# Peptides against a protein of PDB entry 6CSU: the designs that were tried, part 4

Target 1, 51 residues: chain A of PDB entry 6CSU
Amino acid sequence: GALEELRGQYIKAVKKIKCDMLRYIQESKERAAEMVKAEVLRERQETARKM

## One batch from the design tools (peptide; made by RFdiffusion4, then SolubleMPNN)

Design b2_p19_8_s2 (from b2_p19_8, 10 letters changed)
Fold by OpenDDE base, seed 5:
Parts: sequence; C-alpha cells; structure tokens
Structure b2_p19_8_s2 (fold): chain B 51 residues (1-51), chain C 51 residues (1-51), chain A 19 residues (1-19)
Amino acid sequence: as target 1 above (51 residues)
Amino acid sequence: as target 1 above (51 residues)
Amino acid sequence: SIDGQIEELEKESEEIVKK
C-alpha cells in the first residue's frame, strides 16, 4: 500500500544520502590535500627568497 | 615554524570539512522529508480521484 | 593523523545517516 511504498522510498533516499556524503568527504579530503601542497610550496618559496 | 603552521592549517581544514559534512547531511535529510511529503500528497490526490 | 581523523569523520557521517 501507499504507506509501504513511502517507507521504501524513504529507505532508498537515505541510502543515497549516505553515498553522497561519503563522496563529499572524499572530495573535501582531496581538496584539503591540494591546499596543503600549495601552502608548502608557498612557504618553501618564501624561505628561499629570504636567503 | 612552517611545519607547525601547516599542521594547524590541516587541523582547521579537517574541522571545517566535518562541519560542512554535517550541514550537507542535514540539508539532504530535509530535502528527503519534503520529497516524502510531496509523494504522500500525490498519493492522497490519486486515491481521491479514483473515488 | 589526518587520515585517521577523516576515517572518524566518515564513521560519524555513517552514524548520522542511520539515525
């Protein structure tokens, strides 16, 4: 019935949300890693210019 | 030093990622809830039209 | 480590979805 169908739709939506969240975390982690790499490069250049 | 500063930046970035993830989950749940409400309304209308 | 912290964030996210 309608109630069972609604429950099914809800469960499916929650599963999708979980997958989307895990993907978001992974992408955010990758962006953070790239930001750190860029910062390290900037600091190395800054140190080199001070010599 | 540069290494300590980098560590600090990393920790701050991770904290931000955590907050962003929690917000994303909350927003996704809200969207799912609205989708469910809309579906219930559609099914009620469909039932009413069949009478 | 950063990797360990991210793993914990993933676990927390999974727990939030279960609720």
Scores: peptide ipSAE 0.092, ipTM 0.556, DockQ to the pose 0.052; fails the geometry check
Fold by OpenDDE base, seed 4:
Structure b2_p19_8_s2 (fold): chain B 51 residues (1-51), chain C 51 residues (1-51), chain A 19 residues (1-19)
Amino acid sequence: as target 1 above (51 residues)
Amino acid sequence: as target 1 above (51 residues)
Amino acid sequence: SIDGQIEELEKESEEIVKK
């Protein structure tokens, strides 16, 4: 019935949201790691210029 | 230094995203519960009309 | 660590979806 269909649609939507969130977290982690690497490189370059 | 500031900004941003995600999930669950309640009421009303 | 905090976030998200 309509109740079972609604429940099914809700479960499907929640699973999609979960997947989207986990993907976003993973991409955010990757971006953060790249930003840290870039900053470390800049700091090393700055140190080298001051020598 | 710049690296520590970047790390601090990243941690702050991630915590904000965490809070936003948890709030969104909670609100989504509440909306789903209300939709289920509304559907149950409609089904009961439909049954009553068919009697 | 940031990685540990992200892992905890993922765990909490999964637990919320299961409930």
Scores: peptide ipSAE 0.095, ipTM 0.550, DockQ to the pose 0.051
Fold by OpenDDE base, seed 3:
Structure b2_p19_8_s2 (fold): chain B 51 residues (1-51), chain C 51 residues (1-51), chain A 19 residues (1-19)
Amino acid sequence: as target 1 above (51 residues)
Amino acid sequence: as target 1 above (51 residues)
Amino acid sequence: SIDGQIEELEKESEEIVKK
């Protein structure tokens, strides 16, 4: 009935939200990691320049 | 140095994202629970009407 | 739980930033 359909739709929506959130977190982590790597490179280059 | 500052900013950003996501999930769950309760009530009323 | 998964992702993020 309508209740079972609503329950099914709710579960599907929650799973979608969960997936989207995990993806967003993962992508954010990847972006952060790349920015850190770039900063490390810049720091090393600056140190080398001072040698 | 700049690297340590960047690291701190990234950790802070991740924590903020976590908090926002947890809040969104909790609010979504609450809305879903209310929708289910409302549907259960409607179903019970419809059943009662048919008695 | 979703909360546990987010916590794990936060820990992984901290490890990535440290490297």
Scores: peptide ipSAE 0.087, ipTM 0.551, DockQ to the pose 0.062
Fold by OpenDDE base, seed 1:
Structure b2_p19_8_s2 (fold): chain B 51 residues (1-51), chain C 51 residues (1-51), chain A 19 residues (1-19)
Amino acid sequence: as target 1 above (51 residues)
Amino acid sequence: as target 1 above (51 residues)
Amino acid sequence: SIDGQIEELEKESEEIVKK
């Protein structure tokens, strides 16, 4: 009935939101790692330039 | 240094995302509960009308 | 139950953020 349909739709929506958010977090972590790598490289190059 | 600042900003951003996500889930649950209550009420009223 | 499923969802989300 309508109640079961509503429950099913809610569960489906929440699962989708979970998946989207977990993916976003994973992608955010990967982007952050790349930014850190770039920053470390810049700092090492700056140090090397001053030697 | 810049690396520590970047790390700090990243950690802060991830924590904020976590908090926002958990709040969204909580609010979504509350909205879903209210929708279910309304649906149950409508179905009960429909049943009562047919008696 | 929906509440149990959402609780598990929250736990999984917290674990991913901790990593």
Scores: peptide ipSAE 0.074, ipTM 0.546, DockQ to the pose 0.050

Design b2_p19_8_s3 (from b2_p19_8, 10 letters changed)
Fold by OpenDDE base, seed 2:
Structure b2_p19_8_s3 (fold): chain B 51 residues (1-51), chain C 51 residues (1-51), chain A 19 residues (1-19)
Amino acid sequence: as target 1 above (51 residues)
Amino acid sequence: as target 1 above (51 residues)
Amino acid sequence: SIDGQIEELEKESDEIVKK
C-alpha cells in the first residue's frame, strides 16, 4: 500500500543523500589537498629563487 | 606561514561541511519519519471509518 | 535499519575527515 511505498521512497532517499554527501566530502578533500600541494610548490620555488 | 594558514582553512572548511551534512541527513530523516507517521494515522482513520 | 545506515555514514565521514 501507500505506506510501503512511502517507506521505500524514504529508504531510497536516505541512501542517495548518504552517497552524495560522502562523494562531496571526498571531492572537497581532494580539492583542498591539491591547493596545499600547489602552495608547497610555490614556497619551494620561492626558496630556490632566493638561494 | 601561508601554508599553515591554508591548512587551517582547509580543516575548518571540512569540519563545517561534515557538520552541515550530518544536520541535513538528520533533518531529512525527521521529515520522512513525520510523513510516515501521518500516513499511518490516515490509514488508521480510514480503517476506523469503515468499521 | 535506517539508523544503522546513518551511523555508518557518520563513521565513514569521520574516517574521510581524519585522513
Scores: peptide ipSAE 0.079, ipTM 0.544, DockQ to the pose 0.050; fails the geometry check
Fold by OpenDDE base, seed 1:
Structure b2_p19_8_s3 (fold): chain B 51 residues (1-51), chain C 51 residues (1-51), chain A 19 residues (1-19)
Amino acid sequence: as target 1 above (51 residues)
Amino acid sequence: as target 1 above (51 residues)
Amino acid sequence: SIDGQIEELEKESDEIVKK
Protein backbone atom coordinates (compact mmCIF):
# COMPACT_ATOMS: atom_id res chain seq x y z
CA GLY B 1 0.00 0.00 0.00
CA ALA B 2 0.83 3.68 0.07
CA LEU B 3 2.39 3.46 3.55
CA GLU B 4 4.71 0.62 2.59
CA GLU B 5 5.70 2.36 -0.62
CA LEU B 6 6.47 5.59 1.23
CA ARG B 7 8.55 3.68 3.78
CA GLY B 8 10.47 1.98 1.02
CA GLN B 9 11.15 5.27 -0.75
CA TYR B 10 12.34 6.90 2.46
CA ILE B 11 14.67 4.05 3.38
CA LYS B 12 16.13 4.02 -0.11
CA ALA B 13 16.70 7.78 0.02
CA VAL B 14 18.38 7.56 3.42
CA LYS B 15 20.66 4.77 2.24
CA LYS B 16 21.64 6.83 -0.78
CA ILE B 17 22.42 9.86 1.38
CA LYS B 18 24.55 7.67 3.66
CA CYS B 19 26.49 6.23 0.75
CA ASP B 20 27.01 9.65 -0.81
CA MET B 21 28.25 10.99 2.50
CA LEU B 22 30.72 8.17 3.00
CA ARG B 23 32.01 8.56 -0.53
CA TYR B 24 32.40 12.31 -0.06
CA ILE B 25 34.33 11.74 3.17
CA GLN B 26 36.68 9.29 1.51
CA GLU B 27 37.27 11.49 -1.51
CA SER B 28 37.73 14.52 0.73
CA LYS B 29 40.38 12.67 2.72
CA GLU B 30 42.23 11.81 -0.46
CA ARG B 31 42.08 15.39 -1.69
CA ALA B 32 43.24 16.65 1.69
CA ALA B 33 46.20 14.29 1.64
CA GLU B 34 47.22 15.48 -1.80
CA MET B 35 46.79 19.10 -0.74
CA VAL B 36 49.05 18.59 2.28
CA LYS B 37 51.65 16.84 0.15
CA ALA B 38 51.65 19.62 -2.41
CA GLU B 39 51.80 22.32 0.24
CA VAL B 40 54.73 20.65 2.00
CA LEU B 41 56.67 20.52 -1.25
CA ARG B 42 55.92 24.14 -2.08
CA GLU B 43 56.78 25.26 1.42
CA ARG B 44 60.14 23.49 1.32
CA GLN B 45 61.02 25.34 -1.86
CA GLU B 46 59.81 28.72 -0.67
CA THR B 47 61.50 28.41 2.71
CA ALA B 48 64.72 27.40 1.03
CA ARG B 49 64.66 30.54 -1.12
CA LYS B 50 64.17 32.74 1.92
CA MET B 51 67.14 31.18 3.72
CA GLY C 1 -4.04 10.24 9.03
CA ALA C 2 -1.29 7.68 9.44
CA LEU C 3 -0.01 8.25 5.92
CA GLU C 4 0.34 12.00 6.37
CA GLU C 5 1.98 11.55 9.75
CA LEU C 6 4.48 9.05 8.37
CA ARG C 7 5.23 11.31 5.43
CA GLY C 8 5.89 14.21 7.76
CA GLN C 9 8.22 12.15 9.93
CA TYR C 10 10.19 10.84 6.97
CA ILE C 11 10.58 14.27 5.43
CA LYS C 12 11.78 15.67 8.74
CA ALA C 13 14.26 12.84 9.20
CA VAL C 14 15.68 13.20 5.70
CA LYS C 15 16.09 16.94 6.18
CA LYS C 16 17.96 16.33 9.42
CA ILE C 17 20.33 13.85 7.81
CA LYS C 18 20.98 16.25 4.96
CA CYS C 19 21.76 19.07 7.37
CA ASP C 20 24.05 16.83 9.41
CA MET C 21 25.89 15.84 6.25
CA LEU C 22 26.37 19.44 5.17
CA ARG C 23 27.60 20.40 8.62
CA TYR C 24 30.05 17.51 8.61
CA ILE C 25 31.38 18.60 5.24
CA GLN C 26 31.86 22.16 6.46
CA GLU C 27 33.56 21.07 9.66
CA SER C 28 35.75 18.66 7.72
CA LYS C 29 36.88 21.49 5.47
CA GLU C 30 37.76 23.60 8.48
CA ARG C 31 39.74 20.76 10.04
CA ALA C 32 41.54 20.17 6.78
CA ALA C 33 42.46 23.85 6.56
CA GLU C 34 43.87 23.79 10.07
CA MET C 35 45.82 20.63 9.29
CA VAL C 36 47.39 22.27 6.26
CA LYS C 37 48.24 25.38 8.25
CA ALA C 38 49.89 23.33 10.98
CA GLU C 39 51.83 21.27 8.47
CA VAL C 40 53.10 24.37 6.70
CA LEU C 41 54.35 25.82 9.97
CA ARG C 42 56.09 22.59 10.94
CA GLU C 43 57.63 22.25 7.51
CA ARG C 44 59.02 25.79 7.63
CA GLN C 45 60.74 25.01 10.89
CA GLU C 46 62.10 21.67 9.77
CA THR C 47 63.32 22.98 6.44
CA ALA C 48 64.99 25.89 8.18
CA ARG C 49 66.94 23.51 10.41
CA LYS C 50 68.15 21.54 7.41
CA MET C 51 69.42 24.69 5.68
CA SER A 1 25.94 7.94 14.18
CA ILE A 2 24.16 7.99 10.85
CA ASP A 3 23.77 4.22 11.05
CA GLY A 4 22.13 4.52 14.42
CA GLN A 5 19.82 7.23 13.18
CA ILE A 6 18.76 5.12 10.22
CA GLU A 7 18.06 2.16 12.46
CA GLU A 8 15.95 4.26 14.78
CA LEU A 9 13.99 5.76 11.92
CA GLU A 10 13.34 2.33 10.48
CA LYS A 11 11.98 1.20 13.84
CA GLU A 12 9.75 4.25 14.08
CA SER A 13 8.46 3.70 10.56
CA ASP A 14 7.63 0.09 11.35
CA GLU A 15 5.60 1.16 14.34
CA ILE A 16 3.67 3.69 12.29
CA VAL A 17 2.90 1.21 9.53
CA LYS A 18 1.54 -1.25 12.08
CA LYS A 19 -1.03 1.27 13.29
Scores: peptide ipSAE 0.104, ipTM 0.482, DockQ to the pose 0.629
Fold by OpenDDE base, seed 4:
Structure b2_p19_8_s3 (fold): chain B 51 residues (1-51), chain C 51 residues (1-51), chain A 19 residues (1-19)
Amino acid sequence: as target 1 above (51 residues)
Amino acid sequence: as target 1 above (51 residues)
Amino acid sequence: SIDGQIEELEKESDEIVKK
């Protein structure tokens, strides 16, 4: 019936939101890691120029 | 330094995203619960009309 | 740590989906 269908739609939507959220967080972590690596590289280059 | 500042900004941003997503999910759950309640009410009314 | 925060978020997400 309509109630069961609505429940099914809700559960499906929540699962999708969960997956999208986790993917976004994972991608954000990867971007942050790359930014940190780039910053470390720049700091090393700056140190090298000051020597 | 710049690295520590970047790390701090990243952590702050991730915490904000976490809070926003959890709030969104909570609000979505509340909306879904209200939709279910409304559907149950409509079904009860329909049943009453058929009696 | 960031990893700990992500793990907590995943746990909370799992609890939400179970309800």
Scores: peptide ipSAE 0.077, ipTM 0.537, DockQ to the pose 0.051
Fold by OpenDDE base, seed 5:
Structure b2_p19_8_s3 (fold): chain B 51 residues (1-51), chain C 51 residues (1-51), chain A 19 residues (1-19)
Amino acid sequence: as target 1 above (51 residues)
Amino acid sequence: as target 1 above (51 residues)
Amino acid sequence: SIDGQIEELEKESDEIVKK
């Protein structure tokens, strides 16, 4: 009935939110990792210029 | 140094995202629960009309 | 249960932050 369908829709929505959230966190982590790598490269370049 | 500060900012940002997402899920759960309660009430009212 | 699924999500999120 309508109640069972509503419950099913609720569970589906929560699962979608979970997936979207985990993906967003993963993408944020990847962007942060790239920023760190870029900073390390700049620091090494600066050190090389001082030699 | 700059690298440690960047790491700190990254961790802070990820923690904020986590908190925002968990709050959104909790609010979604509350809304879904209210919808289910409303549906149960409507079904009981319909049953009462049939008596 | 929905509560169990939320708890699992929180654990997965904690592991992502820890890494």
Scores: peptide ipSAE 0.078, ipTM 0.542, DockQ to the pose 0.051

## One batch from the design tools (peptide; made by RFdiffusion4, then SolubleMPNN)

Design b2_p21_3_s3 (from b2_p21_3, 10 letters changed)
Fold by OpenDDE base, seed 5:
Structure b2_p21_3_s3 (fold): chain B 51 residues (1-51), chain C 51 residues (1-51), chain A 21 residues (1-21)
Amino acid sequence: as target 1 above (51 residues)
Amino acid sequence: as target 1 above (51 residues)
Amino acid sequence: GEEEERRRREEEERRRREEEE
């Protein structure tokens, strides 16, 4: 019926938002890890040049 | 020497920040998942009452 | 979404083929 259809649409929309949020958070985690990795590598190279 | 000590302190600080960021992101992911789960459960209960 | 529409089209095409046989 119409109520079940409306409920189905709402649940589908909420699931989409959930997936988008979780993907964004995962991508943010990966970017943060890569930024820190790059910083550590740069510092190692700078220190090696000063010795 | 003093440069190696300073480098060591910087690397230690960056590692701490990294750990804090990744923990925050993981906790944010868990909270987002639980919020959506609770919303879906509430909607199921509301729909069941209207039938 | 696009995947659901593709699935509906594939199911409709299958049903038409079965009716023509």
Scores: peptide ipSAE 0.025, ipTM 0.370, DockQ to the pose 0.000
Fold by OpenDDE base, seed 4:
Structure b2_p21_3_s3 (fold): chain B 51 residues (1-51), chain C 51 residues (1-51), chain A 21 residues (1-21)
Amino acid sequence: as target 1 above (51 residues)
Amino acid sequence: as target 1 above (51 residues)
Amino acid sequence: GEEEERRRREEEERRRREEEE
């Protein structure tokens, strides 16, 4: 009935939010890793120029 | 020399920060997943009580 | 989303296997 339909829609919405959040977190993890990698590379280059 | 030592320390520090950030992000991902799972379970229980 | 639908399909397939055993 209407309650089952609404329940289904709610659960679907919550699952969507979950997926979106987890995707955001995964992407954030990847971005953080890349930023740090880039920083380490820049530092190595800078140090090499100063030596 | 001193420059190589300082460079080594800097790279080590950046790597540590990277590891800490990635750990935080991983833990955040796990917490988010658990929160959503718990919410879905609560909703199912609430709906079951109302039906 | 697509990930949810995939998970739902996998769960349904598992249930069908358990019912057929």
Scores: peptide ipSAE 0.096, ipTM 0.429, DockQ to the pose 0.000
Fold by OpenDDE base, seed 2:
Structure b2_p21_3_s3 (fold): chain B 51 residues (1-51), chain C 51 residues (1-51), chain A 21 residues (1-21)
Amino acid sequence: as target 1 above (51 residues)
Amino acid sequence: as target 1 above (51 residues)
Amino acid sequence: GEEEERRRREEEERRRREEEE
């Protein structure tokens, strides 16, 4: 019935939001790791130039 | 020498920051997943009461 | 942290094995 359909639509929407949020967080993790990696590489180069 | 020690200290600090950031992001991911799980459970209960 | 110290030990052990070959 109409109530079951509405329930189904809501659950589907919530699942989509969950997936989107988790993907965003994973992508944020990857970006953070890359930023730190790049920083470490730069600092190694800078210190090497000073030595 | 002193420059190598400073470099070592800096790299150590950056690694710590990296670990802390990644841990925070992982914990945020877990919290988000739990929030969504709880929401889905609540909504299932609410819809069941309306049917 | 403990995870980083563990990684350092694993890397040091690997280097020792490579030097013994």
Scores: peptide ipSAE 0.065, ipTM 0.396, DockQ to the pose 0.000
Fold by OpenDDE base, seed 3:
Structure b2_p21_3_s3 (fold): chain B 51 residues (1-51), chain C 51 residues (1-51), chain A 21 residues (1-21)
Amino acid sequence: as target 1 above (51 residues)
Amino acid sequence: as target 1 above (51 residues)
Amino acid sequence: GEEEERRRREEEERRRREEEE
């Protein structure tokens, strides 16, 4: 019935949001790691140029 | 009725999850910025020591 | 994507087994 459908839609939506959050967290960690790597490489070049 | 209550609970849950996600994103950005800042400072010291 | 699809297939298989009992 309508209640079971609404419950099913709720469960599906919450599961999707959970998956989206976990994916976002993983992608955010990967982007942060790449950003740190790039920053370290830039800083090595800049510090080497100052000496 | 029960259908309106279930709908209300769904909307409330989705709103809460949205707020939690936005907060997590903001906190993740702040942590990433601090991590980059710390890494840059460490790399400056390490590069200066090599030269 | 693939993990969600795998979970959907596992849930569908479980539902089919429960409907056959």
Scores: peptide ipSAE 0.077, ipTM 0.391, DockQ to the pose 0.000

Design b2_p21_3_s4 (from b2_p21_3, 14 letters changed)
Fold by OpenDDE base, seed 2:
Structure b2_p21_3_s4 (fold): chain B 51 residues (1-51), chain C 51 residues (1-51), chain A 21 residues (1-21)
Amino acid sequence: as target 1 above (51 residues)
Amino acid sequence: as target 1 above (51 residues)
Amino acid sequence: GAERRREEELRRKEEEKRREE
């Protein structure tokens, strides 16, 4: 019935949000890793210039 | 020194990611709430048409 | 910790959803 359909749609929406959040977390971790790599490279370049 | 600066930058980046994630979660909850409201309105309209 | 376990449970549910699609 209509109530069961509404419940099903709600559950589907929540599951989608959860998947989107997981993807966002993963992408954020990847972006953080790239920022750290870039900073390490800059630090190495600065160290090389000081030597 | 350079190591402390790198650590500081890393911590700052992680804090930003955390804030972005919290905002994303909040926005996702708001979007879900709006979808539920829209569905409830549709259900009420359907019920009204059936009465 | 608890966060990793929650992430793993969420990943399992994501995989389940992808199999249902």
Scores: peptide ipSAE 0.128, ipTM 0.554, DockQ to the pose 0.000
Fold by OpenDDE base, seed 5:
Structure b2_p21_3_s4 (fold): chain B 51 residues (1-51), chain C 51 residues (1-51), chain A 21 residues (1-21)
Amino acid sequence: as target 1 above (51 residues)
Amino acid sequence: as target 1 above (51 residues)
Amino acid sequence: GAERRREEELRRKEEEKRREE
């Protein structure tokens, strides 16, 4: 019935949200890793200039 | 020192990620709510056509 | 540890969903 259809659509929406969140977490971790790499590179360059 | 700067930047990156995740969760909930509203509207229209 | 397990469980559920489609 109509209530079962609504429930099915809600469950589908929640599953989509979960997938999107996992993707977001992965992309966020990758962005954080790139920020750390860029900082390490800047610090190495700064140290090299002071030697 | 350099290690403290790296730590500071890492903490800043993590805070940004947290804010982005919270925003994403909020937007995802809003999208889910709109999907449910659209479904309820479709079902009401279908019920009205069968009366 | 716990976050990796949650990520793996979530990936399993995504793969299961793809098989049902």
Scores: peptide ipSAE 0.120, ipTM 0.553, DockQ to the pose 0.000; fails the geometry check
Fold by OpenDDE base, seed 4:
Structure b2_p21_3_s4 (fold): chain B 51 residues (1-51), chain C 51 residues (1-51), chain A 21 residues (1-21)
Amino acid sequence: as target 1 above (51 residues)
Amino acid sequence: as target 1 above (51 residues)
Amino acid sequence: GAERRREEELRRKEEEKRREE
């Protein structure tokens, strides 16, 4: 019935939002890791130039 | 050093974002549950009026 | 496995923080 369908739609929507948020978290972690890697590379280059 | 501090800041930022996202998910689930409850009440009221 | 455990720990910390407010 209409109630069960609506309930199902809300549950599905919440699951989708959860998946989207987990993806966002994962992508944010990956971006942060890339920024750290870039900084390490810059630090190594600066160290090499000072030697 | 500056690199370790930057790394620490990025890790802290990612943790904060993750917490914010988990809060958002929880609040979204609560809102969805409330909408379902409200719909159940409306359906019951409509059923009662039809009887 | 490890990600789920970390998510659960983070959720617990968020719930604890909300209780302290």
Scores: peptide ipSAE 0.111, ipTM 0.522, DockQ to the pose 0.000
Fold by OpenDDE base, seed 3:
Structure b2_p21_3_s4 (fold): chain B 51 residues (1-51), chain C 51 residues (1-51), chain A 21 residues (1-21)
Amino acid sequence: as target 1 above (51 residues)
Amino acid sequence: as target 1 above (51 residues)
Amino acid sequence: GAERRREEELRRKEEEKRREE
């Protein structure tokens, strides 16, 4: 019935949000790693210039 | 009725997940910033040693 | 430690969901 359908929709929505969060976490980690990598490269160049 | 209660529970759960995601995003940004800051400092020291 | 364990639990549930699809 309508209650079971709503329950199903709720479970499906929660599962989707969970997957979205996991994806966001993974993508955020990848972005953070790339940002650090880029910053390290820039800092090497800048530090080398200042030495 | 039971349908309205389930609807209420669904809305409450979605709101909670939304808040959790926003908090995670904020904390992830802060962690990323601190990680970059720490990496830059380490890279300055390492680059200086190699020069 | 606790955050990693929570992430691993979430990953297991994602893998389970993917197998059910």
Scores: peptide ipSAE 0.120, ipTM 0.466, DockQ to the pose 0.000

Design b2_p21_4_s1
Fold by OpenDDE base, seed 1:
Structure b2_p21_4_s1 (fold): chain B 51 residues (1-51), chain C 51 residues (1-51), chain A 21 residues (1-21)
Amino acid sequence: as target 1 above (51 residues)
Amino acid sequence: as target 1 above (51 residues)
Amino acid sequence: SIEERIGEYIEELEKESEKIV
């Protein structure tokens, strides 16, 4: 019925939001890791250049 | 020095991620609220139509 | 209500997000 449909839609929306959030968090973590990796590499290259 | 600079960059990146997440959550909350509002309106309209 | 549960869920997400930093 209408009530069950509404509840189902709400639950579906919440689950989608949760999934989107988790994906965003994961991607953000990956980007952060790559950023750190790149900075470490740049530092090493700079140090090597000065040696 | 290099270590402090890297640490600073990491902290800056993490803070940015946090801000992005909070913004995303807030926007998601607003979207969810509007979705609920729309569903309630649709239900009321449907009920009224059947009366 | 389902609306209240949605609100609670979003609030929990906000709390969890605060743990990132």
Scores: peptide ipSAE 0.106, ipTM 0.524, DockQ to the pose 0.052
Fold by OpenDDE base, seed 2:
Structure b2_p21_4_s1 (fold): chain B 51 residues (1-51), chain C 51 residues (1-51), chain A 21 residues (1-21)
Amino acid sequence: as target 1 above (51 residues)
Amino acid sequence: as target 1 above (51 residues)
Amino acid sequence: SIEERIGEYIEELEKESEKIV
């Protein structure tokens, strides 16, 4: 019935949100790691130029 | 430094997503509750008309 | 509640994310 359908839609939405959150966090972690990597490389180059 | 600023921005973004998702879920629940309420009212009216 | 469980799950994900930098 309509009640079961509403419950099903809610559960589906919650599961989608969970997946979206996990993906967002994972992608954000990857981007953060790349930004840190780039900063470290620049820092090392700058230090090397000063030597 | 730049690393701390990056961390701060990252954490801020995650917290924003958390708030947005919780709001979405809450609003979805409210809409679902209203739909169920409306259905129950219609069902009761229909039963009453058949009596 | 379901919202509380979702909130707790997101908080654990936030803690994991804070370990990056």
Scores: peptide ipSAE 0.097, ipTM 0.523, DockQ to the pose 0.107
Fold by OpenDDE base, seed 3:
Structure b2_p21_4_s1 (fold): chain B 51 residues (1-51), chain C 51 residues (1-51), chain A 21 residues (1-21)
Amino acid sequence: as target 1 above (51 residues)
Amino acid sequence: as target 1 above (51 residues)
Amino acid sequence: SIEERIGEYIEELEKESEKIV
């Protein structure tokens, strides 16, 4: 019936929101990890120049 | 730094999830209320036709 | 982890959504 169809549409929308947000968080983690990696490399290069 | 930026992004993501879900819940409640209202009106009309 | 906590929160929201209709 109409009520069951509405419920199904709502649950589907919730699942979509969950997937979108988890993807966004994962991409943010990857960007942060790359920034840290770049900083470590720069620090090592600066130390090497001073040795 | 990168860590503070990541923390900020996580907090922002959680707030966005909360806002999106609350909006979807509210919209679903409104649609359900309208469906119930329409059903009650139809039932009253059918009863009136039988009286 | 942050991902685990967010996942748990979303699961609770999904359970609430299933009770609305």
Scores: peptide ipSAE 0.088, ipTM 0.504, DockQ to the pose 0.100
Fold by OpenDDE base, seed 5:
Structure b2_p21_4_s1 (fold): chain B 51 residues (1-51), chain C 51 residues (1-51), chain A 21 residues (1-21)
Amino acid sequence: as target 1 above (51 residues)
Amino acid sequence: as target 1 above (51 residues)
Amino acid sequence: SIEERIGEYIEELEKESEKIV
């Protein structure tokens, strides 16, 4: 019936959101790691300029 | 020193990931709610056409 | 190490994401 179909659609949507979130977390972690590496490099370069 | 700065950057990156995830969760919930509402409306309209 | 702690924290975040279903 209509209620079962609605529940089915909700569950499907929630499962997709879960998958999207896990992917987003992984991609966000990768971006954060790149930003940290870039910042460390900039700070090392600044230190070198002050030597 | 350099080690403290590196640790600080790691902590900052993790905090940003946490904030991004919380925002994504909220936005995903809102999108899911809108999709459910749209589906309910479509089903109601279909029921009306069959009356 | 702080890297290991970060890894553990990310794993916890992933577990929290699984609780939304």
Scores: peptide ipSAE 0.077, ipTM 0.495, DockQ to the pose 0.058

Design b2_p21_4_s2
Fold by OpenDDE base, seed 4:
Structure b2_p21_4_s2 (fold): chain B 51 residues (1-51), chain C 51 residues (1-51), chain A 21 residues (1-21)
Amino acid sequence: as target 1 above (51 residues)
Amino acid sequence: as target 1 above (51 residues)
Amino acid sequence: SLEEKIEEQIKELEEESEKIV
C-alpha cells in the first residue's frame, strides 16, 4: 500500500544519504591530506632553494 | 607557520564534518522514532475501527 | 519489521561514522 511504499522510499533515501555522507567525508579527508602534502613539498622546495 | 595552519584547518574541517554527521544521525533517529510511533498509532486506530 | 530495519540501519550508520572519523 501507499504507507509501505513511503516507508520503502524513506529507507532508500536514508541509505543514499548515508552513502553520500561517507563519500563526502572520505573525499574531504583525501583533499585535506593532499593539501598538507602539497604544503610540505613547498616547504622542502623553499628550504632547498635557500641552501 | 603555513603548514601548522593548514594542519589546523584540516583538523577543524574533519571535526565539522563529524559534528554534521552526528547531527544528521540524531535527526534521523528522531524521525525514525516518530515513524514508529505513527505506525503504532495507526495500528491501534485500525484495531479500534474493527471493534 | 520495517521499523526494526530502520533502527538497525541507523545503528549501522553510527558505527560506520565512528570508524571514518
Scores: peptide ipSAE 0.085, ipTM 0.517, DockQ to the pose 0.024; fails the geometry check
Fold by OpenDDE base, seed 5:
Structure b2_p21_4_s2 (fold): chain B 51 residues (1-51), chain C 51 residues (1-51), chain A 21 residues (1-21)
Amino acid sequence: as target 1 above (51 residues)
Amino acid sequence: as target 1 above (51 residues)
Amino acid sequence: SLEEKIEEQIKELEEESEKIV
C-alpha cells in the first residue's frame, strides 16, 4: 500500500543523502585545507617582507 | 608561529564544514520528503483512475 | 509507527555524520 511505498522510498532517499553528504564533506575538507595553507603562506610572506 | 596558526585555522574550517554539512542534510531531507509524498500521491491517483 | 522509524533512521544518519568531523 501507499504507506509501505512511502517507507521504502524514504529509506532509499536517506541512503542516497548519506552518500552525497560523505562526498560533500570529503571535497569540502580538501578545499578548506588548501585555502588554509595558502592563507598561512601569505601571512609568512608578509612577515618576511617586514623583516 | 605559522604551525599554530595553521592548526587553529584548520580547526575553524572543519567546524564550518560541519555546520554546512548539517544544513545540507536538513535541506536534502526536506526535498526528499516532498518528492516522495508527491510520488505516492501520483500513484494513488493513477490507481483511482483505473478503478 | 512509520514516523518513529523514519526519525530513528534520521538520528542514526546525523550521528554518523558527526563522526566524520
Scores: peptide ipSAE 0.084, ipTM 0.518, DockQ to the pose 0.055
Fold by OpenDDE base, seed 3:
Structure b2_p21_4_s2 (fold): chain B 51 residues (1-51), chain C 51 residues (1-51), chain A 21 residues (1-21)
Amino acid sequence: as target 1 above (51 residues)
Amino acid sequence: as target 1 above (51 residues)
Amino acid sequence: SLEEKIEEQIKELEEESEKIV
């Protein structure tokens, strides 16, 4: 019935949001790591040219 | 009734998760920015000592 | 590290999600 359908929609929405959040966290972690790695590398190169 | 109550619970839960996600995104951006800033500074100092 | 903090947040989210779903 309508109540079961609404319950199903609730569970589905929560599961989707959970997955989206976990994915975002994982991607943010990867992006942050790559960003730091890239900046460290660039800074080493730039500073080496100035020394 | 029970249907309206369940609907209310659904909407409340979705709103909460949305807010939590947005907060996490904002905080993650701030942490990432500070981490990059700190690593760039440390790397400049370290590389300067080696040049 | 940021990675360790994020991993802890993932764990917390997973635990919270288990209470909701």
Scores: peptide ipSAE 0.074, ipTM 0.427, DockQ to the pose 0.101
Fold by OpenDDE base, seed 2:
Structure b2_p21_4_s2 (fold): chain B 51 residues (1-51), chain C 51 residues (1-51), chain A 21 residues (1-21)
Amino acid sequence: as target 1 above (51 residues)
Amino acid sequence: as target 1 above (51 residues)
Amino acid sequence: SLEEKIEEQIKELEEESEKIV
């Protein structure tokens, strides 16, 4: 019935939101990791210049 | 020191990610609520047409 | 109600997201 269909649509939407969130978190973590990597590289370069 | 600065940058990045996720969840909830509202309105319209 | 069920599902989603961070 109509209410079951609506419930189904909502559940589907929530599942999609969950997937989108997981993807967003994963991508954000990857970006953060890359930022850390870049900073470590810069630090090593600065250390090398001071030696 | 440099390691403390890097750690600080990482913590700051993680905090930002958390905030971004919370915002995404909130916006997604709002969109889901609006979708449900729209579907309920459509259902009521269909019921009205059948009466 | 349907609204209450929806609210519970949203709450579960929030709790799951908090575990990831």
Scores: peptide ipSAE 0.081, ipTM 0.512, DockQ to the pose 0.053; fails the geometry check

